# Peptides against a protein of PDB entry 8OXM: the designs that were tried, part 128

Target 1, 371 residues: chain A of PDB entry 8OXM
Amino acid sequence: FKAEFRLAGGVNLPKIIDCVGSDGKERRQLVKGRDDLRQDAVMQQVFQMCNTLLQRNTETRKRKLTICTYKVVPLSQRSGVLEWCTGTVPIGEFLVNNEDGAHKRYRPNDFSAFQCQKKMMEVQKKSFEEKYEVFMDVCQNFQPVFRYFCMEKFLDPAIWFEKRLAYTRSVATSSIVGYILGLGDRHVQNILINEQSAELVHIDLGVAFEQGKILPTPETVPFRLTRDIVDGMGITGVEGVFRRCCEKTMEVMRNSQETLLTIVEVLLYDPLFDWTMNPLKALYLQQRPEDETELHPTLNADDQECKRNLSDIDQSFNKVAERVLMRLQEKLKGVEEGTVLSVGGQVNLLIQQAIDPKNLSRLFPGWKAWV

## One batch from the design tools (peptide; made by RFdiffusion4, then SolubleMPNN)

Design b2_p16_2_s4 (from b2_p16_2, 10 letters changed)
Fold by OpenDDE base, seed 1:
Structure b2_p16_2_s4 (fold): chain B 371 residues (1-371), chain A 16 residues (1-16)
Amino acid sequence: as target 1 above (371 residues)
Amino acid sequence: LEEKNKLKVEELLKKA
């Protein structure tokens, strides 16, 4: 390791360090503290297995459908090392950076990202109708700009077209695999885009197996398919390439049911893999800027409530694991709302759910569903 | 070598 480090920003102040490998090559690494990277490591392994399934199928292989993975080395329950995704930028940084974000550059007369967030936070405790009305007003005055990512990075028209297709394929693959694994909506800072490949890298995989549905503000979408995500696909949006890549990914996932169930079962019952949502994690994921000041570490939560019988904890865990496996089996059979759907029907339902402004308006405002 | 790398990462985390 070099003696110098850089801060990557964020609440946990992760450190970017340079290291020299045994091969003499210099590599950047992200050192995270106060974060459990075991879930990220496990989810990367699941993505590698999904990639193996996608490469075995001729149609998905020809379409180059893959999920971008990164190396994770968990060191403890509160520390680890990540491979730094060199040449990637968070989509949130590109879109809504306060100084030079694409919304400010291309739509200077639209609402600021702060104004949008403020408007949606004001209605956070209001009815679904009021949330929908304010979300529609925000959307009208905050128009998508993510099409400009590929236009800025790829000046040659043929390269631009191929990179827009690579982006669309990456969104499709990650959306369907993310749905199968129950990743739900993804914060805009936790989706990186590669500036050379236009492929997405999903980081911070702390919400999986539909645990986003038990957050204080439940998720209402199967994956992130917001207006900017769609705008990056170009004029066809979710139609054509995206839909077909979703269908082909879903076909491979459904045809690999036994393999996926066996893998996820082993992971859900791994005593070293805590995938369950806890109240502190839920609070952290949906913190308000105002609530950061009142988290005095009340270290004095007495040891007395930890005597919930080990038997009742184990029974509750097993029931949650069984429910996750049952829901995974339903997804892999195409069972949605008690109805068996074709691959095309299931993919269509998921796309409609993900783009529905009624579902988007109900999301946690901190996750910026208008971006 | 892995233990030395762990210790260096822990030292880096303590300097955070």
Scores: peptide ipSAE 0.000, ipTM 0.374, DockQ to the pose 0.031
Fold by OpenDDE base, seed 4:
Structure b2_p16_2_s4 (fold): chain B 371 residues (1-371), chain A 16 residues (1-16)
Amino acid sequence: as target 1 above (371 residues)
Amino acid sequence: LEEKNKLKVEELLKKA
């Protein structure tokens, strides 16, 4: 390791270090000191297996459908080393950076990211109707700009077109694989975009197997397909390339049911792999910026709203694992809400769920569903 | 070498 480190942005202050390998090559590494990287490492292995399945199928191979992976070396329950994703930027940093975010640059008369967050935080404990109305007002006054990412990075029209297709394929693959693995909605800082390939890299995989549904504010979308995510696809949005790539990815996943079930079963019962949501992790994922000051270790047990969702979690670990496997089997059979759907029907339902403003308005405001 | 690297990472983490 070199003696110098850089801070990467983010709450956990990850350190970027340069390491000289035994081969004499310099490699940038991200050192995390507050995160359990075991889940990230396991999920990267699962993504590699999904990529292997996608490469075996002619239709997905021709489309170059892959989920981007990075190297993770967990060192302890609170520390590890990751491959630094060189030439990537968080989508959230590009879109809503306070200094030079794309929303501020391209839409200077829209609401600020702070104004949007404030408005949605004010209604966080309100009715779904009030949340929806405020979300629609926010969306009207905070128009998507992510189309400009590819336009800024790729000035040649032919390159721009190919990179926009690469982005669209990457979103499709990661969305469907993410849905199958139950990754749910992804915070905008936990989605990196490669500035050269326009492909997405999903990081911080601390929510899997639909554990986002048991958060204090439960997830209501199968994956992140917000307005900016869609805007990056260009004029066709979710239609055409995105939909077809989702369908082809879903076909491969459904046709690989036995393999995926076996892999996930092994992981769910691995005593070294803690995938379950715990109250502390739930609080960490959905903490308010105002509550960062009051992390006094007095677990005063009296927050009744957290108790309601936690009281149903008094099921044995085995029953939770069995339920996850059953739900995975349903997804891989195309069973949605007790109905068997075709691949096209299932993908259509998932897209509609992911883009529905009613579902998006119910998400945790900290995850910025309007971005 | 791996233990020495692990210790250096742990030291870097303690300085955060």
Scores: peptide ipSAE 0.011, ipTM 0.383, DockQ to the pose 0.032
Fold by OpenDDE base, seed 3:
Structure b2_p16_2_s4 (fold): chain B 371 residues (1-371), chain A 16 residues (1-16)
Amino acid sequence: as target 1 above (371 residues)
Amino acid sequence: LEEKNKLKVEELLKKA
């Protein structure tokens, strides 16, 4: 470690440190305090295993299907070290960063990102019909621009085409792997794009095993496949390359059922791996931007003394773990809504669910489903 | 080496 550090900003004041490896290479690391990074570390290990399965299969290897991973070293329940994702930007930063965002630059006469958010917040407590109508109005007046990411970064047409293909493959692989693992909270700040590779890096893996469905505003999509995500694929959209890469990823996952179930079973019953949703975490994830000021979680250490009968907690936990395993087994068999689907049928259903404006309109406004 | 790294990170976190 070098003696100097930088602040990355934000409420928890994460520290950027430079570390010299045993190979003599300098690497930037992000030291987070107050966050439990164990879930991120475990999910990165699961992604590495999924990548190993994808590399063993000839069809997925030829397509270079991988989920991007980063190094996580959890040091305590409240501290850890992350590999700094050098040369990545949050997709939200590129798309909706105030006046410099791609939406403002390419669509200056559309609604501002703030106007869209305000309109969706005004209907947050309204009916699904009212949410849908306002979401459709927002979408009509906020047209996708993410195609311009690759056009800005890659001026050579052959490189541009290759990078757009890399992006599309990355979206497909991460979407299917994320669906199998039940990865939630896929808002525009939790998805980074690499400015050199055009591949996605998924961060903040704190919502897994479909725990997003038990949030106060339930998640209604299997993965993020919003209009900008699709626009980044170019003129073919979800058809052709994306669909085929999803199908080939799903085929490998389904053919690896026993391995994936065994791995997830070990993780679900690991007493050090807290994957369950709690009310405080749910409140934090769906907090209003206006309420950011006062919720210093003074996690007073003393409220852990609710010795709720260990037996009832363990029985409730075991029932949730069993339900997660059963649902994972169903996904890996292609069982959707009580029907056994082919790989193509299952992938088609997931794509339709992810792009359905009725599902997108029901999401928490902070997820920014119009982006 | 891991313990030395852990101690250094804990020291860095205390200087926050």
Scores: peptide ipSAE 0.011, ipTM 0.400, DockQ to the pose 0.028
Fold by OpenDDE base, seed 5:
Structure b2_p16_2_s4 (fold): chain B 371 residues (1-371), chain A 16 residues (1-16)
Amino acid sequence: as target 1 above (371 residues)
Amino acid sequence: LEEKNKLKVEELLKKA
């Protein structure tokens, strides 16, 4: 490791370090503190398995459907080294950076990212109707610009077209696999885009198995398919390439039901894999900027020895794990709201749920559903 | 080598 480091920003102040490998190659690494990288490591293994399933199928292999993975080396429960995704940028940094964000550059007369966030925070405790009205006003005055990412990075028209297709395929694959695994917390800082491949890299995989639905503000969408995400696909939006890639990914997942269930079952009962949502994690993920000052976790959670018998905790855990497995089995059978759907019907329902402004307006303002 | 890398990462984390 070199003696110098850079800050990557964010609450946990992750450090970017340069290291020389045993092969003599210099590599950037991200050192995370305060985060349990074991969850990320486990989810990367699940993504690698999903990629193996996608490569075995001729139709998904021909379409180059893959989830981008990164190397994770957990060092402790609160520290680890991950492969820094060199040549990636958070979609939020590209879109809504305060100084030179794409929305400010291409839409200077629209609401600022700060104005949008403020308006949605003001209605956070209001009715669903009031949230919807303000969300529609925000969306009207904050038009999508993510089409310009590929236009800025890929000046050759043929390269531009191929990269836009790579982006669309990456969104489709990660959306369907993310839905099957119940991946949550898909805010604009947890999704990176590769500046060379135009593929997405999903980071911070700590909200899985639909645990986002039990947050204080529950997640109401199966994956991120917001207006900017759709704008990056070009004029066809969710139709054509995206829909077909979702259907082919879903077909492979449904046809791999036994393998997926067996692996997820092993992971759910692994005592080293803490996938359950706890109240402190829930507060941290949905903390308000106004509350950032005081919650140093004073570990003075009084040991209220609520001696809930270890048996009652274990029984409660087992019942949650069983419900997760049952819901995963339903998804892999195409059971949605008690009805068995075809692959096309299931994918259509998920797309409609993900783009519904009523669902998007109900999300936590920090998720930035208008981006 | 892994232990030296672990210690160096922990030392880097403590200097934040």
Scores: peptide ipSAE 0.005, ipTM 0.381, DockQ to the pose 0.032

Design b2_p16_3_s1 (from b2_p16_3, 6 letters changed)
Fold by OpenDDE base, seed 5:
Structure b2_p16_3_s1 (fold): chain B 371 residues (1-371), chain A 16 residues (1-16)
Amino acid sequence: as target 1 above (371 residues)
Amino acid sequence: LTPRQQAVLKELESLL
């Protein structure tokens, strides 16, 4: 290991450590010291299975539809070494980090990222109508710039076009598989972009199976399809390549229903895989920057009163697991809002839900729905 | 587990 480390940012202050492998190759490692990396490891295996299903299908294989995976070596429940995706950057770092962020560089007269966040935090406890109005004002004065990522990284026009297609395919595949698995917490720091491939890498997979819907501020979108995410696709936006890649991914997922249900059933009943949302995790994910100072996790919350009979906990867990499996089965049948949709109808509904400013305005301000 | 569920589990174990 090198003596130097970098901080990757975020509440847990993960350390990026350069190490030389026994093969003489330098590898960057992300050391997370507080997160249960077993959740990430399990979800990476599920993504690998989804990739296997996508590679078996001729139409998805020809389109190179894949979810980018990374190696996770869990060292303990609270520590592990992530293979840091060398040559990736958080989309939030590229877009909104300091004065060097793409929004500040390309749109210097727009609202700052800080002004946008402040405006949305001020209305956080307000009505949905007030949130919507302020979100629309923020969006009007904070215009998308993510098109410039591929333009900065890929100077050759033919390479630029190919990489923009790779990006669009990566967004489509990860959006649909993420929706099927109910992946939440898709804020701009939990999505990395590869600077060489233009593919997305989703990290921090601890909010799955729609557990984002039971957060204090519930998640209202099926996946991240915000204005910058769409801007990176180029002039066609969500139409053409993105929509067709979503439909082909959804077709493979729906045709693999029994396999996906079996995988998820095994995971939901694995006693080592804690996928359930607990109140402390919910508070941690939606903490206000101002509240970070006082909540030392006094693990000394008396374990006494939550001796609800082990039987009532087990019955409650089983009912939640059954509900997750039922909802997964509905998604894989194309059941949305009590109606059976075609693949095209289901994908269209999900796109409309993900881009709806009313849904986006209701998200937790830390999710940065205006980016 | 059905024979198909066992095959899926074996396929998962082979990806580990």
Scores: peptide ipSAE 0.017, ipTM 0.555, DockQ to the pose 0.021
Fold by OpenDDE base, seed 1:
Structure b2_p16_3_s1 (fold): chain B 371 residues (1-371), chain A 16 residues (1-16)
Amino acid sequence: as target 1 above (371 residues)
Amino acid sequence: LTPRQQAVLKELESLL
């Protein structure tokens, strides 16, 4: 270990450390000291299984459809080491960094990221109609710029086109796999983009199995497909390559139903894998910037009421796990809202749900659905 | 599209 560390941004102030491996190679690692990395580690294993399924299928293998994975070593319930995704940047940092973000650089006359957030926070407790109107005003005055990522990083037109395609394929694969696993909407800081490959890396997998739907502000989209995410695909947007890659990924997932159900069943019943949403985690994920000061851990709530009958907790857990498995089976059968859809019909519905401004306007403002 | 972009498009369409 080197004596120096860098802070990565964020509430938990993760430490970036440089380590020399047994092979004599220097490796950058992220040390988290407050987060449970077990969920990230488990989800990386599921992604590796999905990648194995995608590599076995000729159509997805030809398209190089893969979800990017990283190494996770959990050390405790609150600590672990991540292989830092070297040469990646959070899409949120590229897009909405206060100093040099792409929105400020390319759209200096648009609303600032802060103005957009403020406007959406002001309507957070308002009607869906008021949220929609303000979201549309924000969107009109905050135009997408993520197309410029590939244009800045890849000056050769052939490389630029290849990397834009790699990005589009990565979004498609991660969107469909993320939908199947119920990852929901992803905060812009929890999506990294590789500056060399243009592929996405999803980090902080603390919301899975549609647990985002039970948040105080429930998720309303199957995955993040916001305007900047779409803008990065170029002129065709969600049409053509993205749609076809979603369909081919969904075909593999649906044809692998038994394997995926078995894997997820083993994980849901693993006593070491807590995937359930708890109130503290829900509060943390949807904290207001103003509320950061008063969460002193009054962990002095008396240990006495936690003797709720272990039997009632286990029965409640099993019922939630069964419901998750049932919903996963429905997704893998193409059952949406009680109707069996074709792969193309299911993918179309998911895309329409993900890009619908009505759904996006209802998301938690902290997750920046206008970005 | 430049001729090079068209070539890459054709090559990628052949892979898709």
Scores: peptide ipSAE 0.000, ipTM 0.300, DockQ to the pose 0.013; fails the geometry check
Fold by OpenDDE base, seed 3:
Structure b2_p16_3_s1 (fold): chain B 371 residues (1-371), chain A 16 residues (1-16)
Amino acid sequence: as target 1 above (371 residues)
Amino acid sequence: LTPRQQAVLKELESLL
């Protein structure tokens, strides 16, 4: 270990430590001290398996479709070592980092990121109609700028074009794999972009198997396909490369149904893999400024009352696991809302759901659906 | 696990 450490960006200020391995290679490590990295470790293994399936298929291999992975070594329930994604930045840091963010630099007369968040917080408890109207006003006065990421990082036009394609492929692969696995909590700090490859790295994989739908403010989109995510694809948006890469990824996932079901079944019944949403985790993920005042850590709430019969807990868990497996089987058959769709029909439905301003306006304001 | 699930798991363990 080197004596110096750097702080990574973000709320939890994770420590970046430079380590020399037994192989003499220097590796950057991220030390997280409060997150359960076991969920991230398991989901990285699932992503590696999805990548193996994508490499076996000629059409996905030719397109270099892969979900970016990182090494996770869980050390305890609250500590682990991540291989730090060197040369990555959170998309939120690039887009909405106060006065240095791309929105402020390229759109100085638009609403600030703070003004947008404030407007959406003011309507958080309002009707869906009021949320939609305010979301449309925010979107009109906060125009996309993520096209400038590739333009800033890649000055050569041929390199710029290749990197924009790599970005579009990465969004497509991660969106479809993330949908199949029911990956939630895709806010702008949980998605990193590699400054050299333009590929996305998804972090904080603790909301999986559609557990985002049981949050106090339920998730209404299958993946993040917001206006800035689309703007990074360039003039074609979701059409052409993105759609074709989604279709080819979905084709591989559907053709791998038995394998994916077997993997997820083993993981759902692993007693070491706590994938279920608990009330404390839900409160942490959707914490309101109003709720900060009363949560003094009275860690001393007596363990007594949650003796719900062990039998009722086990029966409830098994019923949730069975529902997750059934829903995964439906997705892999192309069953959406009781109808069997083609790969193209299913991908089209998911794209329409992800870009619908009505769905986006219903998300928790901390998800920043206008970015 | 079915014999097929065990075969898939062994194939997967060989890839990890």
Scores: peptide ipSAE 0.015, ipTM 0.527, DockQ to the pose 0.019
Fold by OpenDDE base, seed 4:
Structure b2_p16_3_s1 (fold): chain B 371 residues (1-371), chain A 16 residues (1-16)
Amino acid sequence: as target 1 above (371 residues)
Amino acid sequence: LTPRQQAVLKELESLL
């Protein structure tokens, strides 16, 4: 280990350390000291298995459909070492950094990221109709800019076009794999983009198997396909390359049903793998900035509404695991809302659900569904 | 795990 470390940005202040391997190679490592990296490690293994399935199929292999993985070594429930994703930036940092974010640079007359967040927090406890109206106002005054990522990084038109395709393929693969694994929506800081490949790297995999649906503000989208995510695909948006790559990924996933069910069954019943949502984790993931001051653990009795969604969790661990497996089997059969869909029909439904402003307006404001 | 599931796992472990 070198004596010097750098802080990575973020709430948990992860330490970037340079390590010299026994091979004499320098490797950057991220040391997290507050997060359980076991879930990240397990999900990286699942992504590797999904990548193996995608590489076995000629059509997905030809399209180079892969979910980007990183090395994770869990050391404890609160510490681990990750291979630092060198040459990556959080999409949230590129888009909504307060100093030099792309929204501020390209859309200086739009609402600030802070104004958007404030408006959506003001309606957080309001009706779905009020949330939708404010979300539409925010969206009108906060226009997508993520197209500029590839334009800034890739000046050659042929390279730019290739990298935009790589981005679109990466979003498609991660969206469908993420849907199958129930990763849900992804916070903009937990999606990294590689500045050389334009591929996405998903980090902090603490929500899986649709556990985002049991959060205090439940997830309403199958994956993150927000306006900036779509804008990065360029003029075609979700049509053409993205849709076709989603369909080809979904074909491989559905054709691999037995393998995926077996993998997930093993993981769900692994006593060392805590995938379940606990109340403290739920509060941490959806904590309000205003509540940072009042973390005195006064168990005040009046959180009756959060208790209603938590009281349905009185199902034994086995019933929750069985429900996850049943829902995974439904997804892999193309069963959506009791209807059996074709691959194209299922992918279409998922895309429509993910881009629906009504679904996006209902998401937790802290996850910035307008970005 | 069924014997088939165990075989699939062992095959997957051999591919990692």
Scores: peptide ipSAE 0.016, ipTM 0.507, DockQ to the pose 0.020

